# Ledger of designs, part 33: peptides against a protein of PDB entry 6DSZ

Target 1, 361 residues: chain A of PDB entry 6DSZ
Amino acid sequence: NYVVTAQKPTAVNGCVTGHFTSAEDLNLLIAKNTRLEIYVVTAEGLRPVKEVGMYGKIAVMELFRPKGESKDLLFILTAKYNACILEYKQSGESIDIITRAHGNVQDRIGRPSETGIIGIIDPECRMIGLRLYDGLFKVIPLDRDNKELKAFNIRLEELHVIDVKFLYGCQAPTICFVYQDPQGRHVKTYEVSLREKEFNKGPWKQENVEAEASMVIAVPEPFGGAIIIGQESITYHNGDKYLAIAPPIIKQSTIVCHNRVDPNGSRYLLGDMEGRLFMLLLEKEEQMDGTVTLKDLRVELLGETSIAECLTYLDNGVVFVGSRLGDSQLVKLNVDSNEQGSYVVAMETFTNLGPIVDMCV

## One batch from the design tools (peptide; made by RFdiffusion4, then SolubleMPNN)

Design b1_p10_2_s2 (from b1_p10_2, 4 letters changed)
Fold by OpenDDE base, seed 2:
Structure b1_p10_2_s2 (fold): chain B 361 residues (1-361), chain A 10 residues (1-10)
Amino acid sequence: as target 1 above (361 residues)
Amino acid sequence: MEELKPLEER
């Protein structure tokens, strides 16, 4: 009887930060296949709090704070379409992860999208959006009293959605997405009517974006709008203002992940397929009327890390680099560069043992 | 790079 000690998965496939354990605690949550690891970020580093086994590979992991909640809730969707909303509860030394709501959101009809599962949450916590199947956008209304996650589909005319986000500062929940058609890649917006269960025309669109436009970043107020990241260009659009940059340095490798540094969306971390870490900066201009507009976009190379599957800015220049292909890292961003021009210093490295082939015997 | 202030100070 070889007790194959099932090695715990070490490859990171998602990470998020927020206030999950309490209103005051800063947490790092790490998805490693079927495992969720919960840490508290401390001055001494990452303190492990809980590890949770999920009933499948984590495909979506998002923190959100509904109105009247003191701390964040966690939305998880598995690769087998099991959805749940989790709450952390602690009573003395007893730590419980409570399922507030659950459901299976699998459709009997639909082609699973080749680009995989996308899950997004409205910034005002009105709904969850899911792109699971081509030509469908699934909506889960967020209701505090509902223990059963009910979903409905809205037909999406755009069959090849590349990425989608909810925008900030919208009266109605509004999605912004990159899609591909025979003419190229485009950006479009839709308002989501929860009442009518349909799309309405969104505030703006941009036809013929870069052919390799792959990511949408929703920008919070005061800027609003979205950033579109391609292979060669980074563009901003909010309906009134358009800006584009094409820094030569980003052409060398595909940007594959991002994370917001500042709550106001002034800075973002970007990671590429070579393990390069960038800062994207949104330069503000204050108008005479007190409105804030985007003046310019700038990209700075910070240094090199493990190839990020996900990035999470923690605090005080500390970044978690979640890696699937290499070792995950905790890195420090310094104000001043070293002799090599790097602002990045590795603080801790988390060994990735590679893909655990779960041999189901 | 600009100084990365603590999240509490942002």
Scores: peptide ipSAE 0.044, ipTM 0.750, DockQ to the pose 0.382
Fold by OpenDDE base, seed 4:
Structure b1_p10_2_s2 (fold): chain B 361 residues (1-361), chain A 10 residues (1-10)
Amino acid sequence: as target 1 above (361 residues)
Amino acid sequence: MEELKPLEER
């Protein structure tokens, strides 16, 4: 019996950073199909802490910190609609991943969305939102002490949602989404009423965005609002201010992932289908009344990496480039460019062996 | 490129 040691999956399909193991530890969590890898980020590099097998392919992986928690909890949704909230618990050398809550969020009715599963968490940890099926938005209330994830659906009139996020700084949980209809792509917002289990009118909308608008980035305070990434343009809207840029450099390849660098949303990493790494910068203008407004948007080419499926800014200019198609990388962003004009230096490369071909021998 | 400050200083 050749125990073909099933090679562990190496293709990265998600990554997130936060404080999962402790309040003080900076963690990198990597999703590789059914496998979750947990690292501590150190000055010496990535220290492996734990690997966890999941009961399915990880489709959503998000860290969040409910009020009164000292460290982040992990939300996972699998491609088979198994949801869980995980907690890291260490007792001496014993490391346990505790399931705080779980549930299956599959519906008996609904068309699975062609753009796949989207899972988002309200920045104030009031709810989880799931776009699983066309014309439905699933809500999981985040109540303390509930071991069972209860969900309900709200009907969404917009059948073809491209991307959705919760906005920051909203009194009620508010989603912002790009959708497509016969007239093109549009951005809309809805408030989510937990009490009434319905959508209320959101603070703003933007009709007729770029035809290839594909991603929503929720921007933290003080800016608030959202960034909409297209093929040709990057737009910002917060209800009061609209700004658009069309840097020619982004037309060369489709931007496919993003990650926030600064907690205040002043900078974002962008990755495209050619492995180009960009910095999106939000320039501030401070008004005399102390309000902060967006002055300008700027995109800078940083360099080239493996084609990112996901990007995660760690610390001190270190970025994890999670790749599905190529080797994942740990890269350093430098203040100064090299002779080739690149700000990117590869620190470590993680070989991607490709899809586990189950060679049924 | 602007200086990337440590997260602890952010």
Scores: peptide ipSAE 0.046, ipTM 0.758, DockQ to the pose 0.357
Fold by OpenDDE base, seed 5:
Formats: sequence, structure tokens, C-alpha cells
Structure b1_p10_2_s2 (fold): chain B 361 residues (1-361), chain A 10 residues (1-10)
Amino acid sequence: as target 1 above (361 residues)
Amino acid sequence: MEELKPLEER
């Protein structure tokens, strides 16, 4: 009897930072296939708190804080379309992960999108949005009293959505998305009506963006709007202001992940397919009326890491680099560069033992 | 690079 000790998954496919265990604790949550790992971020490093087995491969993992919650809740969607909202509950030494709500959001009809599952949460916690199938946007209303996650679909005219986010500072939940049609790639916005279960016209659109525009970043207030990342260009748009940069350094490899560093959206980490780590900076201009506008965009090369599947800024210049292809890392960002011009120092490396070949026996 | 302040101080 060879007890094949089922090797624990080591490849990271998602990571998020927030306050999940308490209002005071800073947590790192790591998705490794079906496993969720929960850490507390300390001055000494990552303290493991709990590991949780999920009912399938984690496809979406997002923290959110509804009004009146003291700590973040966790939304998880699996690759088999099982959705849940999880709460961390500790009672003395007893640690429980409570399912507040759950549901299966699979449709009987629909073409699964080639770019995979996208899950997003409205910044005001009014709804969850899911792009699971071409030509459909699934909405899960966030109601406090519903133990069952009910979803409905809104038809998208845009069949080939590349990426989608909810915008900040909108009276109604508003999505911004990159889509492809026969004429190229475009950016569009829609307001989501929960009442009518339809899209209304959003505040702005941008036709004919870069052909390889692949990511949308929703920018918080005071800037608002969105950043669109392509192969050759990075653009900002908020309805009133448009700005584009084409730094030659980003052309060398495709940017594949991002994470916000500053709560006000002044800085973002970017990771590419070569393991290069960048800082995207939003330079502010304060107007005489006290309004803050975007003056410029700048990209700085910080250094090299493992190829990131996901990035998350922790604290004090510490970044978790979640890698699927290589070893995950905890890295420190320094103010000054080393002799090689790198601002990145590896603090800890987490060995990736490769894909678990599920030998179906 | 600009100094990265603690999140607790933000």
C-alpha cells in the first residue's frame, strides 16, 4: 500500500491582502489550487493561521467589506462555479471558517470564455460581477440576509470581453471593460441596474485602444476612472481626462498582473512574463479649487522576481509574489538601488514543486 | 523610489 502522500499544492494561482481574521490583523491569503492558506503579516514575517480545503480549484478570491462589517469577508468562486462568501471566526483557540452564503452560478447554456473566469466586486459592495461565459455578465446582489447566493445574467453585446472591473465613485455600480471586435479592442462602460436587470449607458467609452490591451485597473478617488494596460502602452481615462504613455521598457515582455500599492491609487505594482517588477506612478496635480487631477503617468523598473501570477503589497515595502511557474517570494522594495540597479531584495522563497499531476487512479 | 510608508500610518 503505497500511501501516495498527496503532495500539497505549491503553485500559487491567487493572492489577496486585507483584514480577514480581525479588523487589526493584516492578512495574506494565498490560493493554491483547492487550498486556501491564511497568514497574518507580522514584523517577523508570515505567521500561518489556517489552511482550508475548498470544494474545487479557486478561480476567484476577493476580499470585501460590506457596510457595518468590522472585518473583510472573502468571496471565492471555484472553477466549477461554486460561489461562497466566507467569514473568519475565532473563539479562543477555536478557528472556524464560516460560510455566510453559497451557491452554484453555472449556466446550462453558454460558451465558457477563452480568457477564463473573471470575478469582480463593486467597491461599495452592492454586487459581485462575473464574466463566465461569452455575451453574459452575471450579477450576484450583495444582500446581508441572503444565505443563498442568487445570480442573474445580463446580456453583453460585446462577446469578447478581455478584462472587466467595477469603477470607483459611481452612483450606480459601473463596469469598465476591454473588449475585442473585428475592428480591434475598445474600452466601454456600463451602469448595472439591479432593479431592471439591465445595462445602462456608462459615463464614457474609448474606441480603438491598443490592439493588445489586456487589463483594466479601476482607480479609486480622487482620480477615479481606469488604467488600461497594453503591450506597448498604458492609458488612463476617467471620462474627462485621457492620458497615454508608451514606455519602451514594457514592450520587452507582456504585463500579466498588477496590484495597488497606495489606497488613493497613486502607485501600482506591475509584473511581466519575464519576472520584471515595475512601479506605475500616477503623478497628481492639485488645482486651485482643491481638485486633484492626474498630471502624468510614469513607469519605473524595480527589479526581477519569480514570474508573478499574482502580486500583493503587504506593508513597509514588502510584496508577496505569487508564482505558478516558479517559486513564490516575499520581497522587499528598497528606496535605493543595489549595485545592479535593482530595488528588489528577496526576503523569503517558497519552493514550487510543480503541478500536482492528479493521477486519477 | 519614494519611501513606502507603513499601512498602519495611512
Scores: peptide ipSAE 0.036, ipTM 0.741, DockQ to the pose 0.353
Fold by OpenDDE base, seed 1:
Structure b1_p10_2_s2 (fold): chain B 361 residues (1-361), chain A 10 residues (1-10)
Amino acid sequence: as target 1 above (361 residues)
Amino acid sequence: MEELKPLEER
């Protein structure tokens, strides 16, 4: 009896950092197709805690902390539209992953969007938003008292959403999205009314952004607003301040992923299709009234890594580079460059053995 | 409108 131990997936398709195992532990969570790997980040490296099999390919994986929770919960959506909210529980040596909520969020009617599944969580944990189908935005309310998550759809007039995020510091949950129409690509905002189950006019819009604008980054307070990443340009907008840069270095290869380094949104990692790692810096200006405004945007080339599908900053200048096409890496960001001008040092490499052929036996 | 049910109620 050859127990063909099914080869574990090695290609990474998502990663997230937060406090999932406890309030004190820093965790790295890695999605590898149908597998979730949970690590604790230590001074000595990554300590494996648990691996979990999911009932489908992980399409969305986000940590969030509702009010009154001591640690983060995990939202997962699969490519087959199975949604769950997971909690980590440990009792002595016994480790359980508890499903707090689950459901299928597939609609009977709708065109699946060409840009795939987008799942986002409001920074104040008021709702989950899902872009699954063209012209629809699905809302899952996050209420403490409602054990039953009742998903509903809001119609979007904008049929071709490229990317969407919830903004920070908004009285009502507010989305910012890049969309395409016959005139080009644009940025728009909507407030989401849970009560009326509709969109209200958002605080700002920006018509005629770069034709290849592909990513929205929501910026925390004190800056607020959003960053829009294109092929040739990076733009910031918060309703009052607009700033755009077009650094020639980003034109060489398409930026495909990003991750926030600083909690205040002063720095972001950017990864491109050539495995180049960049730092995007938001330079602050402190006003006499104590308000902080954006002075400038700057991009710095840090070095080269495996081609990132996802990036996550851990701590102390350590970054996890999740790769689908190559080996995933732990890398160290240094203050000083090496002789080659690189600020990146590989600490650990995780061999990618390629796609698991699901042999349907 | 599909209800996401808690697993503890099954």
Scores: peptide ipSAE 0.022, ipTM 0.522, DockQ to the pose 0.013

Design b1_p10_2_s3 (from b1_p10_2, 6 letters changed)
Fold by OpenDDE base, seed 4:
Structure b1_p10_2_s3 (fold): chain B 361 residues (1-361), chain A 10 residues (1-10)
Amino acid sequence: as target 1 above (361 residues)
Amino acid sequence: MEALKELEER
């Protein structure tokens, strides 16, 4: 009996940061195929707390804090459409990951989207949105007392959604998405009515964005709105203000991931397919009426890392670079560049042993 | 780099 100790997956396919173990602890959660790794971020580095086996490949992993919760809850969706909301509970030395709610959100009818599973949470924790199938947007209402994740579908006229996010600062849950039609790629918004289980017209749209527009970033207040990232351009829109930049440096490689640095959305990390790490900056302009508007967008090259599948800013200029193709890294951002002009210093490297090749012997 | 200022504790 060769107990082939099944090598733990090392390729990172998702990461998120928040306060999952306690209100005070800063956590890094890492998805490695079917495994969830939970760390506490400390001044000394990453302290492992728990590993959790999931009943499938993790496709979505998001932290959220419903009103009245002291710490974040974790939403997970697997590639087999098993959804759960997890809570960390510690009782002395006993650590339990409690399933607060669960459900299977698979539809019997629908074409799975070629761009994969997208899962998003409303910033006000009113609902979870799922793009699983073309022409459908699935909604999971977030209700405190419901152990069963009930979902319903809203039909999308836009069949080819590229990316979708919930916007901040909206009276009703509002999605912003990039979609493709025969005329090109466009951005549209919809309000989601939980009551009527339908879409209402959103606050704005932007037709004919860049042909390779691939990502939507929802920007928190006071800016609000969204950033749309393409191959050649980065655009901002909030209904009232539009800004676009086309920095030549981003044309060299496709931006594939992002993470918010500042809670107010003033800075974002961007990673490209070559492992370049950028900072996207939103410059503020305060108006005489006290309104904050976006003055400008800037992109600055910080340095090079492993090719990021996901990025998460931790604390004190420390960034986790989750890599699927290469080694994951813990990196430090420095205010001053090194002799090579890089602002990035690798602190720790986590070896990626590649896909578990099931050697069928 | 100005972009990297105030990367303080969350």
Scores: peptide ipSAE 0.286, ipTM 0.866, DockQ to the pose 0.658
Fold by OpenDDE base, seed 5:
Structure b1_p10_2_s3 (fold): chain B 361 residues (1-361), chain A 10 residues (1-10)
Amino acid sequence: as target 1 above (361 residues)
Amino acid sequence: MEALKELEER
């Protein structure tokens, strides 16, 4: 009996950073198909803490901190629509991953969206939003006392949502999304009414964005609003201010992932399909009244990495590059370039053994 | 590069 030791998956399909194990620990969480890997980020590198098998391929993995929690909770959605909220508990040497809430959020009726599953969490932890099916936005209210994740659908008039995020600094939960119709791609906002289970008109919209607009980044306060990333352009809108740049360097390859560096949203890492790593900068202007406004957008090429499926800034200029197609990396961002003009240095490389072909024999 | 300044501890 050859026990084919099922080779552990090595391709990364998601990564997040936060304080999951404790309030003080900085964690890196890595999704590799059905496996969740939990690390503590240390000055010496990544310390493995726990590996967890999930009941399906991880499709969404997000950390969030409800008001009055000392550490982050983990939301997981699988490709089979199993949702859970996980908590890390340690008692001495015993480490447990506790399911605080769970549910299956599959609908019997609906067309699965071609762009896959999108899961987002309101920054104020009022709800989780899911784009699973065309023309539907699923809402999971976040209630502390509920062990069963209950969801409801709100109908979207926009059938072809490309990307969606919750905005920051909104009185009501507000989504911003890129959608496609016969006239092109557009950006719209909706307020989400939990009470009425409907959308209300959002604060702003932007019709006729770039045809290949593919990503929404919600910008925290003080700027607020959103960044829209296309093939040729990067735009910012917050309802009052609009800015657009079209740096020629981004036309060479499609930007496919992003991660916020600064808590205030002044810097973002961008990764493209060639493995190029960029910094997007939001230049501030302080007004005489103490208000902060966006002055300009700038993109800087940092260097080259493995083709990122996901990026996450850790600490001290260290970035985890989660790769599906190549080896994942820890890289250091340096203030000074090397002899090749790169600001990126590989610190550690994690071999990707490729797709596990489940040969059902 | 100025864009890489102040990459501090979280």
Scores: peptide ipSAE 0.286, ipTM 0.867, DockQ to the pose 0.645
Fold by OpenDDE base, seed 3:
Structure b1_p10_2_s3 (fold): chain B 361 residues (1-361), chain A 10 residues (1-10)
Amino acid sequence: as target 1 above (361 residues)
Amino acid sequence: MEALKELEER
């Protein structure tokens, strides 16, 4: 029996940074198809801690910290709609990944959305939201004592949702989403009532955004609101302030991923389909009353990397570039440019051997 | 680049 050691997947389809192993450790979690790799970020680089096999392709991977938890928990949803919440537990040298909760969230009726699975977590950890099917928003209430993930659906009138996020700083869980109708693309907000299992009117909407608006970024306090990224424009809206920029440099290639650098939402990394890496900056204006408002948006080209499927800022200007099409990279952001005018230097490259074709024989 | 300042400790 030749145990053909099945080559491990190398293509990255998701990455997240947080405090999963402990409150003090900074972790990088990498999704490679059905495999989850867990690293500790050290001054010397990435230290591997654990690799976990999942029961399916990872479609959603998000870290979250419920109130009273010392470290982050991991939410995973597979492409087969298996949901779980995982906890890291170490006892001496023994490392266990514990399933705190699990469930299957597949519906018997519904059209799977063409833009695939979207999973989001409320910043206050009140619920998980899932856009799995057109015209439905699935809610998983987060309860500490429940090992069974129970979900319910809310009807969404907007059938073609492009992207959705939970907003920060909302009394009730509030979603912001880009949707398409016959008149174009629009942004809308809804409050989610767990009690009534329905949507209430959200704080704001923006009709007729850019036709190719593709991503929503929820902005933390003190700014709040959302950034909407299109092909030609980047817009900010928080219900009070609206601002739009159209930097010519972003028209050259479609922005496909983003990651927050600063906890307060002052900077975001953006990656495009050509492997260009940008910094989006939110310029602050302090008002006389101590409120912070957005003064301007700026985009800066940093350099070139592998084509990112996902980006995550680690620490000390180090970024993990997760690539599906090319090699994944650890890159350093430098304050000064190199001889080529780039602010990006590759530190480490992780060879992508391509998709494992499961030959079902 | 000013945009890359203060990328120290998270």
Scores: peptide ipSAE 0.278, ipTM 0.858, DockQ to the pose 0.667
Fold by OpenDDE base, seed 2:
Structure b1_p10_2_s3 (fold): chain B 361 residues (1-361), chain A 10 residues (1-10)
Amino acid sequence: as target 1 above (361 residues)
Amino acid sequence: MEALKELEER
C-alpha cells in the first residue's frame, strides 16, 4: 500500500490582490497549478483562509468588481477552457466559494496560440476578453443574472498578438495590443462593440515599436493610455502623448512581470528574469488648464528577489513575489537602502519543491 | 529613495 501523499504544488503561476473575502479585507490569491490559495493580508502577515481545488490548471485569474457589488468577484479560466466567476461567502465559521457563473469557452475550430492564453477584464466590467486562438478574440459579456457564461468570437486581423489589455477611461470597451507582422511589432487599439459583435477603429495606433515589445500595461486615469515594455525600451502612449525611455539597466534581463503600486498608475513594480525588482515611475505634470499629463518615465532598481512569475503589491511597502522557478517571497520595500544598496528585504520565504513529477503508477 | 516614499496603505 503505497500511500502516495500527493504533495501540494508549490510553484506559483499567478497571483492577484483585492477585496475578495469582504469589502474591508485585503486578500492575496495565489494560483498553484490546479489549486487556489486565499489569504487575508494582516499586520502579522498572510493568514490562510481557504484552499480551493480547480478542475484544471489555472491559466487566468483576475479580480473584478461589477457595479453594485460590495466586494470583488474572481474570474478563473483553466488551461482546459473552463471558465467560472467565483464569489466568496462566509456565514459564521462556514466558508463557501460560490460559482456565480460558469462555462466552457473552447472552440471546435482554431489553432491555440503559441504564446498561451491571455485573459483580460474591462475596467468598467462590461466584458471579459480572451485571446485563446490566433486570429480570434473571444468576448464574454458580463451579465449579473446569467449563470451561464456565453462567449462569441470576433475575428482579429492581427494573427500574432503578443499581449493585450483593456484601456481605462474609454466610452466603449477598448483593447490595446502588441502584435507582430513581417515588418516588426506594432501597437494597435480596437473598440469592441457588444451590440454588433465586431471591432471598431480604436483611438490610436503606433507602428514599428521595439522589436522585442512584450507587455502592455493599461494606465488608469488621469494619465490613461498604455505602457509598452520591451527589452531595451519602455514607452508610453495615450493617443496625444508619446514618451520613450531606454534605461541601460533593463537591457541586462527581460522584464517578465509587472504590478501597479498606486491606484492612479503613478508607480509599477517590474520583475525581470534575473530576479531584479524595479520601480517604474510616471512623473506627473499639471497643466495650467488643470489637465494632468505625463512629464517623464523613470526606472529605479530596488533590489533582488526570487525570479517572479507574478508580483503583487499588498500594503505598506509589502510585496508578494510569486515564483515558479524559485521560492516565493514576501518582501518589504524600505525607503532607505541597506549596506548593499538594496531597498528590498525578505520577510518570508515559501519553499518551492519544484514540479511534482506525477509518477503515473 | 524618493520612489519608495508614501507607499500607501490599502
Scores: peptide ipSAE 0.280, ipTM 0.861, DockQ to the pose 0.639

